# Ledger of designs, part 3: peptides against a protein of PDB entry 5GWM

Target 1, 52 residues: chain A of PDB entry 5GWM
Amino acid sequence: DSAISKEDEERYQKLVTENEQLQRLITQKEEKIRVLRQRLVERGDAKGTELN

## One batch from the design tools (peptide; aimed at target 1 L36 R37)

Design b2_p22_7_s4 (made by RFdiffusion4, then SolubleMPNN; from b2_p22_7, 12 letters changed)
Fold by OpenDDE base, seed 2:
Structure b2_p22_7_s4 (fold): chain B 52 residues (1-52), chain A 22 residues (1-22)
Amino acid sequence: as target 1 above (52 residues)
Amino acid sequence: DEVREQVRELEQLRKKLEELKK
């Protein structure tokens, strides 16, 4: 049984946690970009309807 | 050795995520 070094386990857990935090931050930014794009489409559609 | 390889893979993933964050 190759005992996992405590240092290797602690390093692994830190990297897992950090990567999860980075993934959450990316997802939050992507969602904000999606909402902003949707608002731009809605404003474009409103201007298109005023020209008719 | 397997845990050390997994740690290296997570370090590479972290680097990619930091690049996407910029």
Scores: peptide ipSAE 0.040, ipTM 0.587, DockQ to the pose 0.057
OpenDDE base, seeds 1, 3, 4, 5: peptide ipSAE 0.057, 0.055, 0.056, 0.054; ipTM 0.611, 0.605, 0.606, 0.605; seeds 1, 3, 4, 5 fail the geometry check

Design b2_p22_8 (made by RFdiffusion4)
Pose (drawn by RFdiffusion4):
Structure b2_p22_8 (pose): chain A 52 residues (1-52), chain P 22 residues (1-22)
Amino acid sequence: as target 1 above (52 residues)
Amino acid sequence: EERLEELEEELERAEEAGLELE
């Protein structure tokens, strides 16, 4: 592409890389916290305190 | 990043409630 140079590409590529990193990091905590969510359901802490 | 912070806050609440990750 004459307009879309290495510049636009590198910016995009690195950006998708950022996405791949931290979406995984989330899933790791989420699956484990998901169990905590169930356990918090028995405690009634499932909702916590959301006054906003 | 916002999602990680939310998960950290939820984990802190679970730790205060006396729960730990397995």

## One batch from the design tools (peptide; aimed at target 1 E18 I26)

Design b2_p23_1 (made by RFdiffusion4)
Pose (drawn by RFdiffusion4):
Structure b2_p23_1 (pose): chain A 52 residues (1-52), chain P 23 residues (1-23)
Amino acid sequence: as target 1 above (52 residues)
Amino acid sequence: EELEELEEELEELEEEIEELEEE
């Protein structure tokens, strides 16, 4: 592309890379916290305190 | 708290990707 240069490409490519990294880091914690969620259900801590 | 921060950062990255795809 004459308009879309290496500039726009690199910015996008690195951005998608950022997305891949931390979405995975989330899943790692979420799956484990998910179990904690169930355990918190028995405690009644499922909701916590959301006054906002 | 850390998980919520990461989710917010991911949402921001998704918005930036959408803006670049629209350009």

Design b2_p23_4 (made by RFdiffusion4)
Pose (drawn by RFdiffusion4):
Structure b2_p23_4 (pose): chain A 52 residues (1-52), chain P 23 residues (1-23)
Amino acid sequence: as target 1 above (52 residues)
Amino acid sequence: IEEELEELEELEEELEELEEKIE
């Protein structure tokens, strides 16, 4: 592309890379915290305190 | 557990910002 240069590409490529990194880091904690969620359900801590 | 949830919420906010940039 004459308009879309290496500039727009690199910005996008690196951005998608950022997306891949931290969506995985989330999943890791989420799956484990998901179990904690169930355990918190028995405790009644499922909701916590959300006054906002 | 509360600290881990706060870290998870921060990561989710960062991911939403990246998705908006990608759009």

Design b2_p23_4_s1 (made by RFdiffusion4, then SolubleMPNN; from b2_p23_4, 9 letters changed)
Fold by OpenDDE base, seed 3:
Parts: C-alpha cells; structure tokens; sequence
Structure b2_p23_4_s1 (fold): chain B 52 residues (1-52), chain A 23 residues (1-23)
C-alpha cells in the first residue's frame, strides 16, 4: 500500500478546494438565471392584469 | 499510489469540465 506523497496530497486538497469554488460559482449563476426567469413571469402576469 | 493518482486525475477532469461549462 504505497502511501501518496505529501506533495500529491497537497495537490489533491488544492483540486478539491478549486472544485468546491467552481461548483459554488455554477450554483450562483443557476440561481441568478432562476431569479431572472421568475421576474420575467411576474412582469408578464402584471401586464396581463392591467388590460382587464 | 495508483488509486490516489487515479482520484487526482478524476478531479482534474471534473475541474476541466466545470471550467468549460463556465465559459
């Protein structure tokens, strides 16, 4: 059972941290898209109610 | 070492795919 080198463990931890950061950025972009879509729906509904 | 190197390679692949999706 060849233990990983300390240098490979440090590289692994850097990759894990970078992956978590990129995943958070994706989630933030997806949430922004969701909020923008919701605002478009709400504006569409508001314009439909003023004509009656 | 072979298993941990494989895990590092898989993480690198995932990061590259995430970077590509953010472009």
Amino acid sequence: as target 1 above (52 residues)
Amino acid sequence: IEEELKELEELKRKLEEIKKQLE
Scores: peptide ipSAE 0.062, ipTM 0.623, DockQ to the pose 0.059
OpenDDE base, seeds 1, 2, 4, 5: peptide ipSAE 0.048, 0.055, 0.057, 0.048; ipTM 0.620, 0.607, 0.613, 0.620

Design b2_p23_4_s4 (made by RFdiffusion4, then SolubleMPNN; from b2_p23_4, 10 letters changed)
Fold by OpenDDE base, seed 1:
Structure b2_p23_4_s4 (fold): chain B 52 residues (1-52), chain A 23 residues (1-23)
Amino acid sequence: as target 1 above (52 residues)
Amino acid sequence: IEEELKELEELKKKLEEIQKQLA
């Protein structure tokens, strides 16, 4: 009977893991951006475009 | 912020590519 090869399963698992990692990284990056923007507001700095 | 925004977009592009492979 047909079955998924070990190689195909390993490739799939890598994609699943990477998908989860990227989602976490995106959330972290968005939070970092939010914090930076908030700091600019709190400091009264209008030059947000100069921040890295 | 510009660098962080660029990195964010790159991460989103990578995520989209992976999700296409998972579909």
Scores: peptide ipSAE 0.598, ipTM 0.911, DockQ to the pose 0.580
OpenDDE base, seeds 2, 3, 4, 5: peptide ipSAE 0.600, 0.600, 0.599, 0.598; ipTM 0.912, 0.912, 0.911, 0.911; seeds 2, 3, 4, 5 fail the geometry check

## One batch from the design tools (peptide; aimed at target 1 V16 N19 I26)

Design b2_p24_3 (made by RFdiffusion4)
Pose (drawn by RFdiffusion4):
Structure b2_p24_3 (pose): chain A 52 residues (1-52), chain P 24 residues (1-24)
Amino acid sequence: as target 1 above (52 residues)
Amino acid sequence: EIEEEEEELEELEEELEEIEEEIE
């Protein structure tokens, strides 16, 4: 592309890379916290304190 | 400890939402 140069590409490519990194990091914690969620259900901590 | 981990997860979710908006 004459308009879309290496500039726009690199910016995009690196951006998608950022997306792939931290979406995985989230899943790792979610899956484990998900179990905690169930356990918190028995405690009644499932909701916590959300006054906002 | 659990509350700290949930707060860290929420921060990561917010960062991911910002990255997805930039991709769009």

Design b2_p24_3_s2 (made by RFdiffusion4, then SolubleMPNN; from b2_p24_3, 11 letters changed; failed a check: too like the target's own chain)
Amino acid sequence: SIEEEIKELEELKQKLKEIQKQLE

Design b2_p24_3_s3 (made by RFdiffusion4, then SolubleMPNN; from b2_p24_3, 11 letters changed)
Fold by OpenDDE base, seed 3:
Structure b2_p24_3_s3 (fold): chain B 52 residues (1-52), chain A 24 residues (1-24)
Amino acid sequence: as target 1 above (52 residues)
Amino acid sequence: DIEKELKELEELKKKLEEIKKQLE
């Protein structure tokens, strides 16, 4: 049980913060992909309703 | 204990960076 050096604690906090930032960026990109896919479906559905 | 946790977070960071790259 080596007490973490101050340097190891600072490294740990940096990794936690960076992982949280990366997770937020991934979520934002996934949401953008979802919205773009939904817009493509809505455009396809609009064309289908005009043919009926 | 803490060395294992630091290693796990570093591995998680690497996985998240790879996922980020795949979404670029």
Scores: peptide ipSAE 0.046, ipTM 0.596, DockQ to the pose 0.058
OpenDDE base, seeds 1, 2, 4, 5: peptide ipSAE 0.037, 0.043, 0.045, 0.036; ipTM 0.573, 0.592, 0.592, 0.573; seed 5 fails the geometry check

Design b2_p24_3_s4 (made by RFdiffusion4, then SolubleMPNN; from b2_p24_3, 11 letters changed)
Fold by OpenDDE base, seed 4:
Order: C-alpha cells, then sequence, then structure tokens
Structure b2_p24_3_s4 (fold): chain B 52 residues (1-52), chain A 24 residues (1-24)
C-alpha cells in the first residue's frame, strides 16, 4: 500500500468538499423547483417554465 | 424560471458525476 502524498490528499479533500457543495446546491434548486411547481398548482396557472 | 432552474440542476448533476468519477 503506497502512502498517499500530501498533495494527493489535499486534491482528494478538495474534490470531496466540492462534491458536498454541489450536492447541497442540487438539493436547494430541486426544492426551489418543487416550491415553484406547487405555486403553479395552487394558483391554477397553466404549466409554465417561465415562472421564477 | 423553472426551465432555467432545471437546466442548472442538470449542469450541477453533470459536474457532480465528473467529480464522483475522479474519486473512483
Amino acid sequence: as target 1 above (52 residues)
Amino acid sequence: DIKEELEEVEKLKEELEKIKAQLE
């Protein structure tokens, strides 16, 4: 088992952190989309992709 | 804009898969 270099460990930790950040952003945007879709349903508005 | 938000989610998912592949 070759020891991982400090640089490789730092690169790995960066990728792990970025992965976690992207997962959070995906969850936030998916929740936003859910809320927007729910608002369209509640208003009885036609399905629109233009609602912010 | 739901379409814009969906497109952004798909981009983020693509980036996430690229990162996952780099961790394999």
Scores: peptide ipSAE 0.097, ipTM 0.694, DockQ to the pose 0.534
OpenDDE base, seeds 1, 2, 3, 5: peptide ipSAE 0.100, 0.097, 0.099, 0.099; ipTM 0.701, 0.700, 0.699, 0.699; seeds 1, 2, 3, 5 fail the geometry check

Design b2_p24_4 (made by RFdiffusion4)
Pose (drawn by RFdiffusion4):
Structure b2_p24_4 (pose): chain A 52 residues (1-52), chain P 24 residues (1-24)
Amino acid sequence: as target 1 above (52 residues)
Amino acid sequence: EIEEELEELEELEEELEEIEEEIE
């Protein structure tokens, strides 16, 4: 592409890379916290305190 | 400890939403 140079590409490529990284880091904690969620259900802490 | 882990998870979700918006 004459308009879309290496500039636009690199910016996009690195961006998708950022997306791949931290979305996986989330899933690691979510799956484990998910179990905590169920445990918190028994405790009634499922909702916590959301006054906002 | 659990509350801290949930706050960290919310922060990561917010960063991911910003990155997805930039990709769009």

Design b2_p24_5 (made by RFdiffusion4)
Pose (drawn by RFdiffusion4):
Structure b2_p24_5 (pose): chain A 52 residues (1-52), chain P 24 residues (1-24)
Amino acid sequence: as target 1 above (52 residues)
Amino acid sequence: ELEEELEELEEEIEELEEEMEEKK
């Protein structure tokens, strides 16, 4: 592309890379917290305190 | 916090894709 140079590409590529990193980091914690969620269901802490 | 950062990254990716489409 004459308009879309290495600039636009690198910015995009690195950005998708950022997306792949931290979406995985989320899943790791989510899956484990998910179990905590169930456990919190028995405690009634499932909702916590959301006054906002 | 990580979910908010991910949403910001997804918005930035959409914006760059739109800019690349306009340039094409």

Design b2_p24_6 (made by RFdiffusion4)
Pose (drawn by RFdiffusion4):
Structure b2_p24_6 (pose): chain A 52 residues (1-52), chain P 24 residues (1-24)
Amino acid sequence: as target 1 above (52 residues)
Amino acid sequence: EEEELLEELEELEEELEELEEEIE
C-alpha cells in the first residue's frame, strides 16, 4: 500500500502483540480466581462490597 | 491477598479493553 506504510503496520502488529500477552495473563488469574469465586459463594463474599 | 488479586485482574481487563479499542 502506498499510504499504509511500514509505519501503520508496525504500530498495528506490535499492538496485536500487546493484546495477545495480557489477555493470556488475565486468563491465568481468572481461571484460578474463578474457583475462588465459587468458594467465596459459600462465604457470601461472592459480591464483595460494590457501593459504587 | 484475594482482594488484591481481583484488583489486579480488573486493572488488566481495563488495559485489554483500551488495546481492543486501539485495534478497532

Design b2_p24_6_s1 (made by RFdiffusion4, then SolubleMPNN; from b2_p24_6, 13 letters changed)
Fold by OpenDDE base, seed 3:
Structure b2_p24_6_s1 (fold): chain B 52 residues (1-52), chain A 24 residues (1-24)
Amino acid sequence: as target 1 above (52 residues)
Amino acid sequence: SIEEEIKELEQLKEKLKELKEQLK
C-alpha cells in the first residue's frame, strides 16, 4: 500500500468539504425550482375554479 | 490509493460546478 502523506490527506479532506458544499447549493436550487413550480400549479388551479 | 481518490474527487468537483452553473 502506498503511504498516504499528510499533504494528500489534507487535499482529500478539502475536496470532500468543497464537494459537500456544492452539493448542498445544488439541492437548495433544485428545491427552490420545485417550490416555484408548485406555486404555478396552485395559481392555475385557483384561477380555473373561479371562472367555472 | 489516496492519489486515485483525489483524482475522482477533482472530477466530481468539476461536475458539481457544471451543474451549479446550469441552475443559475
Scores: peptide ipSAE 0.055, ipTM 0.626, DockQ to the pose 0.059
OpenDDE base, seeds 1, 2, 4, 5: peptide ipSAE 0.043, 0.050, 0.054, 0.053; ipTM 0.588, 0.619, 0.624, 0.622

Design b2_p24_6_s4 (made by RFdiffusion4, then SolubleMPNN; from b2_p24_6, 12 letters changed)
Fold by OpenDDE base, seed 3:
Structure b2_p24_6_s4 (fold): chain B 52 residues (1-52), chain A 24 residues (1-24)
Amino acid sequence: as target 1 above (52 residues)
Amino acid sequence: DIEEEIKELEELKKKLEELKEQLK
């Protein structure tokens, strides 16, 4: 039973918190990319309907 | 035990930073 040093526990909690923050930032960027792609499709569809 | 879990989280952090860079 290697008693976790206070320093190792603080390092662990910092890494958990930072990974959660990075995951949220990635999700936000992926959602922004999704919305931008959808707007490009909607603009393409609007031009296609004018030709019919 | 905790040293292995710290190592796994450091590897995960590295992968997340790489993904963050790819999404710039």
Scores: peptide ipSAE 0.050, ipTM 0.616, DockQ to the pose 0.060
OpenDDE base, seeds 1, 2, 4, 5: peptide ipSAE 0.039, 0.048, 0.040, 0.039; ipTM 0.577, 0.612, 0.579, 0.577

Design b2_p24_7 (made by RFdiffusion4)
Pose (drawn by RFdiffusion4):
Structure b2_p24_7 (pose): chain A 52 residues (1-52), chain P 24 residues (1-24)
Amino acid sequence: as target 1 above (52 residues)
Amino acid sequence: EEEEEELEELEEELEEIEEKIEEH
């Protein structure tokens, strides 16, 4: 592309890379915290304190 | 609680990155 240069490409490519990294990092905690969620259900901590 | 706050922060960062990807 004459308009879309290496500039726009690199910016996008690195960006998608950022997305891949931290979405995985989320899943790692989420699956484990998901179990904590169930455990918190028995405690009644499932909701916590959301006054906002 | 600390782990849930860290997860929320990461989710917010991910939403920002997804918005930037949509802008492209």

Design b2_p24_7_s3 (made by RFdiffusion4, then SolubleMPNN; from b2_p24_7, 13 letters changed)
Fold by OpenDDE base, seed 3:
Structure b2_p24_7_s3 (fold): chain B 52 residues (1-52), chain A 24 residues (1-24)
Amino acid sequence: as target 1 above (52 residues)
Amino acid sequence: SKEIEELEELKRKLKQIEEELKSL
């Protein structure tokens, strides 16, 4: 219940914006890892079907 | 404020996860 100073509000907004940017970057990297793993699985499955 | 401290801790965690993903 302490009064939020203008400086604290500006600090809060900067942290929100930066955390949103970091979260987007992490999500993009995680999606890239997912796609690469999926391509490895698909290549493994394609080689398994050629031997039958 | 408590809320600013929570966001600073979240920022620290996100930066740590980013560095972990760079090492993979």
Scores: peptide ipSAE 0.066, ipTM 0.649, DockQ to the pose 0.065
OpenDDE base, seeds 1, 2, 4, 5: peptide ipSAE 0.053, 0.061, 0.056, 0.055; ipTM 0.622, 0.646, 0.626, 0.625; seeds 4, 5 fail the geometry check

Design b2_p24_7_s4 (made by RFdiffusion4, then SolubleMPNN; from b2_p24_7, 13 letters changed)
Fold by OpenDDE base, seed 2:
Structure b2_p24_7_s4 (fold): chain B 52 residues (1-52), chain A 24 residues (1-24)
Amino acid sequence: as target 1 above (52 residues)
Amino acid sequence: SKELEELEELKRKLEQLKEELEKL
């Protein structure tokens, strides 16, 4: 069995950590968009399509 | 929207990382 080198394991762990960080950022942005859309509905603001 | 554009960029980067993980 070819043991994974320590360097390859460290590289893999970095990519896993970065992936998890990006997933958290995506979730935060999606929640922010949801909250903004809900606020537009509650305000009756026709400008919902103009959200940045 | 700027917020949607930022989210789309993050999704693109996430997909690139998934492809890199599959190559290891």
Scores: peptide ipSAE 0.040, ipTM 0.602, DockQ to the pose 0.588
OpenDDE base, seeds 1, 3, 4, 5: peptide ipSAE 0.042, 0.039, 0.042, 0.040; ipTM 0.613, 0.600, 0.601, 0.604; seeds 1, 4, 5 fail the geometry check

Design b2_p24_8 (made by RFdiffusion4)
Pose (drawn by RFdiffusion4):
Structure b2_p24_8 (pose): chain A 52 residues (1-52), chain P 24 residues (1-24)
Amino acid sequence: as target 1 above (52 residues)
Amino acid sequence: EELEELEELEEELEELEEEIEELE
């Protein structure tokens, strides 16, 4: 592309890379915290304190 | 603490998804 240069590409490519990284880091904690969620259900801590 | 860290990461991910959509 004459308009879309290496500049726009690199910015996008690195951005998708950022997305791949941390979305995975989330899933690692979520799956484990998901179990904690069930455990917190028995404790009644499932909701916590959300006054906002 | 672990839930707050997870919410912060979700918020960062939402910002990155918005930036990707703007570039697309």

## One batch from the design tools (peptide; aimed at target 1 K32 L36 L40 R43)

Design b2_p25_1 (made by RFdiffusion4)
Pose (drawn by RFdiffusion4):
Structure b2_p25_1 (pose): chain A 52 residues (1-52), chain P 25 residues (1-25)
Amino acid sequence: as target 1 above (52 residues)
Amino acid sequence: EEEEEEEELEEYEELEEEIEELREE
């Protein structure tokens, strides 16, 4: 592409890379916390305190 | 059992904050 240079590409490529990293880091904690969610259901802490 | 439940709650709150920080990034 004459308009879309290495500049636009690198910006995009690195950005998708940023996405791949931290979506995984989220899943690691979510799956574990997900079990805690169930356990908190028995405690009634499932909702916590959301006054906002 | 009560001490274990408190420890699990503290871990949950810490991990939830870490997930919120990752979503903000």

Design b2_p25_4 (made by RFdiffusion4)
Pose (drawn by RFdiffusion4):
Parts: C-alpha cells; sequence; structure tokens
Structure b2_p25_4 (pose): chain A 52 residues (1-52), chain P 25 residues (1-25)
C-alpha cells in the first residue's frame, strides 16, 4: 500500500500483540477466581459491595 | 482459610481490573 506504510503496520501489529498478552493474563486469573466466585456464593460474598 | 481466600480474591480482582484498563488504553 502506498498510504499504509510500515508505520501503520507496525503500530497495528504491536497493538494486536499487546491484546494477545494481557487477554491471556486475564484468563489465568479469571478461571481461578471463577472458582472463588462459587465459593463466595456460599459465603454470600458473590456480589461484594457495589454501591456505585 | 475463608478469610485468606477472600483476600486472595480481592487482590486478584484488582489485578484483573488493572489489566482491563490497560487493554482499554
Amino acid sequence: as target 1 above (52 residues)
Amino acid sequence: EEEEELEEFEELEEEIEELEEELEE
């Protein structure tokens, strides 16, 4: 592309890379916390305190 | 043990919220 240079590409490529990293990091904690969520259901802490 | 699990949950929830904010940026 004459308009879309290496500039726009690198910016996009690195951005998708950022997405791939931290979406995985989230899943790691989510799956584990997910179990804690069930356990908190028995405790009644499922909701916590959301006054906002 | 229940208190320790709750503290761990709160800490991990805060870390997820930070990661979600970084993703939105």

Design b2_p25_4_s3 (made by RFdiffusion4, then SolubleMPNN; from b2_p25_4, 10 letters changed)
Fold by OpenDDE base, seed 2:
Structure b2_p25_4_s3 (fold): chain B 52 residues (1-52), chain A 25 residues (1-25)
Amino acid sequence: as target 1 above (52 residues)
Amino acid sequence: MDEEELELYKKLLEEIEELRKKLEE
């Protein structure tokens, strides 16, 4: 097996960090959607949500 | 999330997978 360059390792770590940031943001938005859906259910509203 | 955010997330996952593959070579 060939060792990867330091540049490739730095790129990997950057992409992992960016991916983790996006995952956190996605989770926060998904939780917000869950809360909004729950409020609609509690109000007897049948309106759904969709991705824009 | 919007569509652009989702596509960026998918792109980053693919790039990470490619780099992980290189780590195992």
Scores: peptide ipSAE 0.046, ipTM 0.582, DockQ to the pose 0.047
OpenDDE base, seeds 1, 3, 4, 5: peptide ipSAE 0.039, 0.041, 0.047, 0.038; ipTM 0.573, 0.571, 0.585, 0.599; seed 4 fails the geometry check

Design b2_p25_6 (made by RFdiffusion4)
Pose (drawn by RFdiffusion4):
Structure b2_p25_6 (pose): chain A 52 residues (1-52), chain P 25 residues (1-25)
Amino acid sequence: as target 1 above (52 residues)
Amino acid sequence: EEKEEYEELEEELEELEEELEELEE
């Protein structure tokens, strides 16, 4: 592309890379916290305190 | 202990989710 240079490409490529990194990092905690969510259901802490 | 661990992990998860929303924008 004459308009879309290496500049736009590198910005996009690195961006998608950023997405891949931290979306995985979330899943790791979420799957584990998900179990804690169930356990917190028995405790009644499922909702916590959301006054906002 | 489980409640404290959950709160610590939830804060870290919320920070990662905010960073991901910023990248998507």

Design b2_p25_6_s1 (made by RFdiffusion4, then SolubleMPNN; from b2_p25_6, 13 letters changed)
Fold by OpenDDE base, seed 5:
Structure b2_p25_6_s1 (fold): chain B 52 residues (1-52), chain A 25 residues (1-25)
Amino acid sequence: as target 1 above (52 residues)
Amino acid sequence: SDLEEYEQLLREIRELRKKLEELKK
């Protein structure tokens, strides 16, 4: 029977961890984007008010 | 400025999403 090696499991876990780290970074930046977008709208900046 | 930072963050997120998609291959 074929079993998953320790090395294969470690490689998989590294990919999972990296994926989670990237997702956290994206979430952090998206939160800052929401704040900045709101500031731009409140300031009446034409470029900001055109943002979705 | 807030606009410059906003644009920078959008670029950075784009790159992060690109890396994420590459990891899924």
Scores: peptide ipSAE 0.232, ipTM 0.793, DockQ to the pose 0.677
OpenDDE base, seeds 1, 2, 3, 4: peptide ipSAE 0.230, 0.230, 0.231, 0.231; ipTM 0.792, 0.792, 0.793, 0.793

Design b2_p25_6_s3 (made by RFdiffusion4, then SolubleMPNN; from b2_p25_6, 13 letters changed)
Fold by OpenDDE base, seed 2:
Structure b2_p25_6_s3 (fold): chain B 52 residues (1-52), chain A 25 residues (1-25)
Amino acid sequence: as target 1 above (52 residues)
Amino acid sequence: SDLEEYLELQREIEQLRKKLEELQA
């Protein structure tokens, strides 16, 4: 019978938590990128030097 | 500027993706 030790389970849970944290950060930044990209498209490249 | 912020966020996402890849290796 194979069993996972308590220490191995705790290590796994830490990795899962960190993975989820990284995914959430990526999602948050991607949402802002979506908004910014849309603004850049709407303003047009001709006004790139005037963008704030 | 919106362009500068966009580029900065792209760099930050790439760094996070790198960390994610290292975590899964």
Scores: peptide ipSAE 0.237, ipTM 0.806, DockQ to the pose 0.526
OpenDDE base, seeds 1, 3, 4, 5: peptide ipSAE 0.234, 0.236, 0.235, 0.233; ipTM 0.805, 0.806, 0.806, 0.805; seeds 4, 5 fail the geometry check

Design b2_p25_7 (made by RFdiffusion4)
Pose (drawn by RFdiffusion4):
Structure b2_p25_7 (pose): chain A 52 residues (1-52), chain P 25 residues (1-25)
Amino acid sequence: as target 1 above (52 residues)
Amino acid sequence: EEEEEAEEEAEEAIEELEEEEEEEE
């Protein structure tokens, strides 16, 4: 592409890379916290305190 | 390393919740 140079590409490529990194980091915690969620259901802490 | 740190944080959160449950018992 004459308009879309290496510039636009590198910015996009690195960006998708950022996405891939931290969406995984989320899932790791989420799956484990998900169990905590169930455990908190028994404690009634499922909601916590959301006054906002 | 970032994945290991995320895993350690998740394990710590579990351990803390387990300690709280033991105190309640």

Design b2_p25_7_s1 (made by RFdiffusion4, then SolubleMPNN; from b2_p25_7, 13 letters changed)
Fold by OpenDDE base, seed 2:
Structure b2_p25_7_s1 (fold): chain B 52 residues (1-52), chain A 25 residues (1-25)
Amino acid sequence: as target 1 above (52 residues)
Amino acid sequence: SALEQAKKEAEELLEEELKREKEEE
C-alpha cells in the first residue's frame, strides 16, 4: 500500500485550500460579469445604438 | 461605453484567475 506521506498530504491539503479560494474568486467575478451583462441589456433596450 | 469597459475588465480578471488555477493544477 503506497501510503501517501504526511508531507504529500499536507501539500495536497494546501492545493485543495488554494483551489477553493480561487473558485470563490471566480464565482465572485462571474456574478459581477452577470450583473454587468444584465445592465448592458437594460441599457440596450433604452440606448441600443449608442453604447458601442 | 464605461459599462462595456467595466465588463471587459471583469472578464480579464476572471481569465487571470482561471489561468492561475490551471498553473496550480
Scores: peptide ipSAE 0.040, ipTM 0.609, DockQ to the pose 0.051
OpenDDE base, seeds 1, 3, 4, 5: peptide ipSAE 0.040, 0.028, 0.029, 0.032; ipTM 0.609, 0.533, 0.580, 0.597; seed 1 fails the geometry check

Design b2_p25_8 (made by RFdiffusion4)
Pose (drawn by RFdiffusion4):
Structure b2_p25_8 (pose): chain A 52 residues (1-52), chain P 25 residues (1-25)
Amino acid sequence: as target 1 above (52 residues)
Amino acid sequence: ENEELKELLEELEEEEEEFEELLEE
């Protein structure tokens, strides 16, 4: 592409890379916290305190 | 979107610590 140079590409590529990294990092905590969610259901802490 | 995802990851890390403390109590 004459307009879309290496510049736009590198910016995009690195960006998708950023996406891949931290979406995984989320899943790791989520799956584990998901169990905690169920446990908190028995405690009634499922909702916590959301006054906002 | 990546900034929102980083904020979500930080919130999840804090929630994990709070949940562990609550379960210890």

## One batch from the design tools (peptide; aimed at target 1 Q23 L25)

Design b2_p26_1 (made by RFdiffusion4)
Pose (drawn by RFdiffusion4):
Structure b2_p26_1 (pose): chain A 52 residues (1-52), chain P 26 residues (1-26)
Amino acid sequence: as target 1 above (52 residues)
Amino acid sequence: EELEELKEELEEIEEEIEELEEELEE
């Protein structure tokens, strides 16, 4: 592309890379916290304190 | 707290990706 240069590409490519990284870091914690969620259900901590 | 922060960063990155995709399509 004459308009879309290496500039726009690199910015996008690196951005998708950022997305791949931390979405995975989330899932790692989520899956484990998910179990904690169930355990918190028995404790009644499922909701916590959300006054906002 | 750490998970919420990562989710907020991910939302920001997704918004930036959508904006760049729109600019590339134009």

Design b2_p26_1_s1 (made by RFdiffusion4, then SolubleMPNN; from b2_p26_1, 11 letters changed)
Fold by OpenDDE base, seed 2:
Structure b2_p26_1_s1 (fold): chain B 52 residues (1-52), chain A 26 residues (1-26)
Amino acid sequence: as target 1 above (52 residues)
Amino acid sequence: DELEKLKKELEEIQRQIKELEEKIAA
C-alpha cells in the first residue's frame, strides 16, 4: 500500500529544498555567463569563454 | 566545468525526488 514514513517525508523535503537551491544557483551562473559573453560581443572581443 | 557539475548534481537530486514520489504513489 502507498505510504510514506516520517523519515521519507523529511528526506523528500530536504531534496526539494536542495533542488530549489541548485536551480537558483544554476540560473545565476547562467545569467552571469550570458552577461560576460554580451560584454565580449560589445567590445568586439573574440576571446572564448570556455573556462570553467 | 562548474556549471555542468551543478547541473549533474541537480539531475541527481531530481532523480531521487522522482524515486520517492514513485514510492509514495505505488
Scores: peptide ipSAE 0.389, ipTM 0.850, DockQ to the pose 0.599
OpenDDE base, seeds 1, 3, 4, 5: peptide ipSAE 0.387, 0.385, 0.385, 0.388; ipTM 0.849, 0.849, 0.849, 0.850; seeds 3, 5 fail the geometry check

Design b2_p26_2 (made by RFdiffusion4)
Pose (drawn by RFdiffusion4):
Structure b2_p26_2 (pose): chain A 52 residues (1-52), chain P 26 residues (1-26)
Amino acid sequence: as target 1 above (52 residues)
Amino acid sequence: ELEELEEELEEIEEKIEELEEEMEEK
């Protein structure tokens, strides 16, 4: 592309890379915290305190 | 930590949408 240069590409490529990294990091904690969520259900801590 | 990562991911997704729109316009 004459308009879309290496500039726009590199900005996009690196950005998708950022997305891939931290979305995985989330899943790691989520899956484990998901179990904690069930356990918190028995405790009644499922909701916590959301006054906002 | 999880909430911060989710907020960072949402910011990254917005940036991806903006760059895709700018490339389509070009």

